# Peptides against a protein of PDB entry 3LCN, part 2

Target 1, 96 residues: chain A of PDB entry 3LCN
Amino acid sequence: QYTENLKVIVAEKLAGIPNFNEDIKYVAEYIVLLIVNGGTVESVVDELASLFDSVSRDTLANVVQTAFFALEALQQGESAENIVSKIRMMNAQSLG

## One batch from the design tools (peptide; made by RFdiffusion4, then SolubleMPNN)

Design b2_p24_5_s2
Fold by OpenDDE base, seed 2:
Structure b2_p24_5_s2 (fold): chain B 96 residues (1-96), chain A 24 residues (1-24)
Amino acid sequence: as target 1 above (96 residues)
Amino acid sequence: SAALEKKIEELKKKLKEEVEKKKQ
């Protein structure tokens, strides 16, 4: 499966959130496992919002949607490296 | 998967505790 690559990708996305002081790897793992367990964008956002009230819902939704798009990209053959590079560029343009 | 759901709950618990800890 693509879980490990997806964790790396999600971690990169989370790293772009300003003033986010949580363990990035743990949060990334949590998100990916929720998705693997059948979570939807809405359900995963709800879970994250309940935990991290200091982060806007829009920011959380952006992270989760990115994860779902990344998973689709991986399944279509795009490399994790390429996806991470795109996310880095987006992070450089600020998140949240 | 029961094992997967258990792991998810464990992570949630840990994250919740960390958030609360940092608020103190």
Scores: peptide ipSAE 0.628, ipTM 0.922, DockQ to the pose 0.945
Fold by OpenDDE base, seed 5:
Structure b2_p24_5_s2 (fold): chain B 96 residues (1-96), chain A 24 residues (1-24)
Amino acid sequence: as target 1 above (96 residues)
Amino acid sequence: SAALEKKIEELKKKLKEEVEKKKQ
C-alpha cells in the first residue's frame, strides 16, 4: 500500500531535526509500523519519547503528525515526490 | 497481526540498544 512511500516521507522529516544522531531509516520504519498497527498520534509520540529523551516531545509530535497528514495525502492521490518536496522546503526554512 | 507486532518489538529493541550505546 503506502507504507514504503510513507517511510521515505518520514525519513525526510526526521532529517530536518538538528543534532538527531539516530538511524533515520530505522526510526522511520518504526514510526510507520506503529501507525499501520493502529497507533495514534499520542501513542506513537509516547513510544518515541520513551526512546529519545534528547528530543523534545513537541518535535516528536511534529514528526508524527506530519506522518499522519502525509498518509492522508497519499490516500487522496498526492504523489510521494510532491510530499517529500514540501517537507524538504520546510526543513530548509527551519535551518535558515 | 502477530508478525507485525513481533517486528515492531524487534525494531524497538534495536533502537533502545543503539540509544544506550550512544549514551556511554
Scores: peptide ipSAE 0.612, ipTM 0.918, DockQ to the pose 0.948
Fold by OpenDDE base, seed 1:
Structure b2_p24_5_s2 (fold): chain B 96 residues (1-96), chain A 24 residues (1-24)
Amino acid sequence: as target 1 above (96 residues)
Amino acid sequence: SAALEKKIEELKKKLKEEVEKKKQ
């Protein structure tokens, strides 16, 4: 139900990672599918860390935690547009 | 489901290949 919206949200979060030179859409899809298949924060971070050793574990954990928070927000009725806007603002502040 | 797990493995394989390609 929230899969497609969550992909967009996770992609926005990934776009804020400096020097992350991967296919953001593909990585976002991978993260979301891991989550909907019963992944936990720890297990998803482990999977990502095994693939992307150039990104710190803390950064990966931040992305994954954001995804889980976003999923909860969607379930509580918050719009995808509002969630994306918040993440975009956070990205801008982090990169500034 | 089996279909979901298969898709996850396909994505993982593709991402792994892309990462390895960029390291070369």
Scores: peptide ipSAE 0.613, ipTM 0.918, DockQ to the pose 0.948
Fold by OpenDDE base, seed 3:
Structure b2_p24_5_s2 (fold): chain B 96 residues (1-96), chain A 24 residues (1-24)
Amino acid sequence: as target 1 above (96 residues)
Amino acid sequence: SAALEKKIEELKKKLKEEVEKKKQ
């Protein structure tokens, strides 16, 4: 399915979080697997919040929502490259 | 699947450990 592309996309989103000093690839994989395992925005945010209390819930929610939107975009035929480009532009504005 | 759930738990464990290490 779109799992691998989604991991790349989520990783790009995570890279935009200021002072986020975690293994981005592992966090991205964790998020994606939670989603493909039936997670909802709320449940995935809850999981992340339990792990990363140094990151605001709003920031985590932003990441998770982006993942769900990206998944839908992929399913509708948008390229991963295009989605990553959009996220990179948004990252330049900071996620704090 | 069981395999997927197992992988999720492994990742969670790893991430949890890394977070704790950085708090020390």
Scores: peptide ipSAE 0.625, ipTM 0.921, DockQ to the pose 0.948

## One batch from the design tools (peptide; made by RFdiffusion4, then SolubleMPNN)

Design b2_p28_2_s1
Fold by OpenDDE base, seed 4:
Structure b2_p28_2_s1 (fold): chain B 96 residues (1-96), chain A 28 residues (1-28)
Amino acid sequence: as target 1 above (96 residues)
Amino acid sequence: SALILKRPDMNKEKEEIIKKKIKELKAK
């Protein structure tokens, strides 16, 4: 039930990756679908690493972990807007 | 050592792969 909000959140996180030239919308949708179909952090990272060899595994792990934390936050009642704001700030402060 | 040359349509190819995978997951 949180899939649509999670897609927005994951998209915001992906937007912080430098030189990431993929369609963020589709990648975000794919990540969310993997999660709701029983994916784990490790399995989703493995899948993404096979697709995006130019992105470090640590960066991919950070994206996926953020998605799982965001899902938990949504389930605990935090608004998607608040989560997106936090991620946006983190993106701005990131060292690439 | 060899440098990997990426094709100009690499992003398009990956997009199609992802789209296909999305369709497969939605069908489950």
Scores: peptide ipSAE 0.521, ipTM 0.811, DockQ to the pose 0.163
Fold by OpenDDE base, seed 3:
Structure b2_p28_2_s1 (fold): chain B 96 residues (1-96), chain A 28 residues (1-28)
Amino acid sequence: as target 1 above (96 residues)
Amino acid sequence: SALILKRPDMNKEKEEIIKKKIKELKAK
């Protein structure tokens, strides 16, 4: 139900990772699919860490945790636009 | 930290791996 919005949200979060040259669209889709198929923060982080050893585990955990919180926010009625805006602001602060 | 020289096709390789995994998950 919220998968498409969550993909957009996760993609925005991934876009904030410096020197991350992977296709963000596919990574975001993969993360969302892992979550909707019963993944936990730990299991999804483990999977991503195995794929992207150049990205710190803490960074991956931050992305995954954001995804789970975003999903909860969507379920509680927050708009995807609002969530994306918050993430974009956080990305800008992180890069500054 | 040591300098790591990566293969030029690593991103493409990982993309294909992810695509495969996505297909597997969609099949469930």
Scores: peptide ipSAE 0.517, ipTM 0.812, DockQ to the pose 0.194
Fold by OpenDDE base, seed 1:
Structure b2_p28_2_s1 (fold): chain B 96 residues (1-96), chain A 28 residues (1-28)
Amino acid sequence: as target 1 above (96 residues)
Amino acid sequence: SALILKRPDMNKEKEEIIKKKIKELKAK
């Protein structure tokens, strides 16, 4: 499937969160595992919110929605490289 | 409001929780 590419994509998205002091690799893996095990946007956000109370729910929702959109894009034939590039641009804009 | 003291190893604790959850999901 697209699990490995999705982990990279989610990790890139998490890297854009300021003052996020958690291990990005493991958080990305956890998010992807939740999704492939039937998680929804709401259920995954709820899980993450219970773990990371210092991160706003809106920020978490943004990360999770990005993951779902990225998965759809991969399934439609878009390359992981292109998706990562877009996320990097979005991260730069959000930090500015 | 009351001041809440945070443990210095809170991030480590969360990391271990996540690792445990990952292991459980992989076992499904």
Scores: peptide ipSAE 0.519, ipTM 0.810, DockQ to the pose 0.157
Fold by OpenDDE base, seed 2:
Structure b2_p28_2_s1 (fold): chain B 96 residues (1-96), chain A 28 residues (1-28)
Amino acid sequence: as target 1 above (96 residues)
Amino acid sequence: SALILKRPDMNKEKEEIIKKKIKELKAK
């Protein structure tokens, strides 16, 4: 499975959220576990929104959607390194 | 605008909540 790579990818995405002062590693792990445990974009966003009300729902949705897209990319053979690089570029443009 | 004050241990509290949830998911 791609859980370990996905954790790294999600962590990179979370690192782009301004003023997000949580343990990124644990949050990333939690997100991945929710996803591989059958979570949907909406259900995972709902869960995260309940925990992190200081982060906009749109920002959380962006993180979660990125995770799902990244998982698909991994399954299609794209390297985690390439995905992380793309996310870093996106982070530099600020999360919306 | 309103000033929102957070408890000093807020992050730790959330961390413990997340850790607990992670353990629960791993136990399935």
Scores: peptide ipSAE 0.518, ipTM 0.813, DockQ to the pose 0.190; fails the geometry check

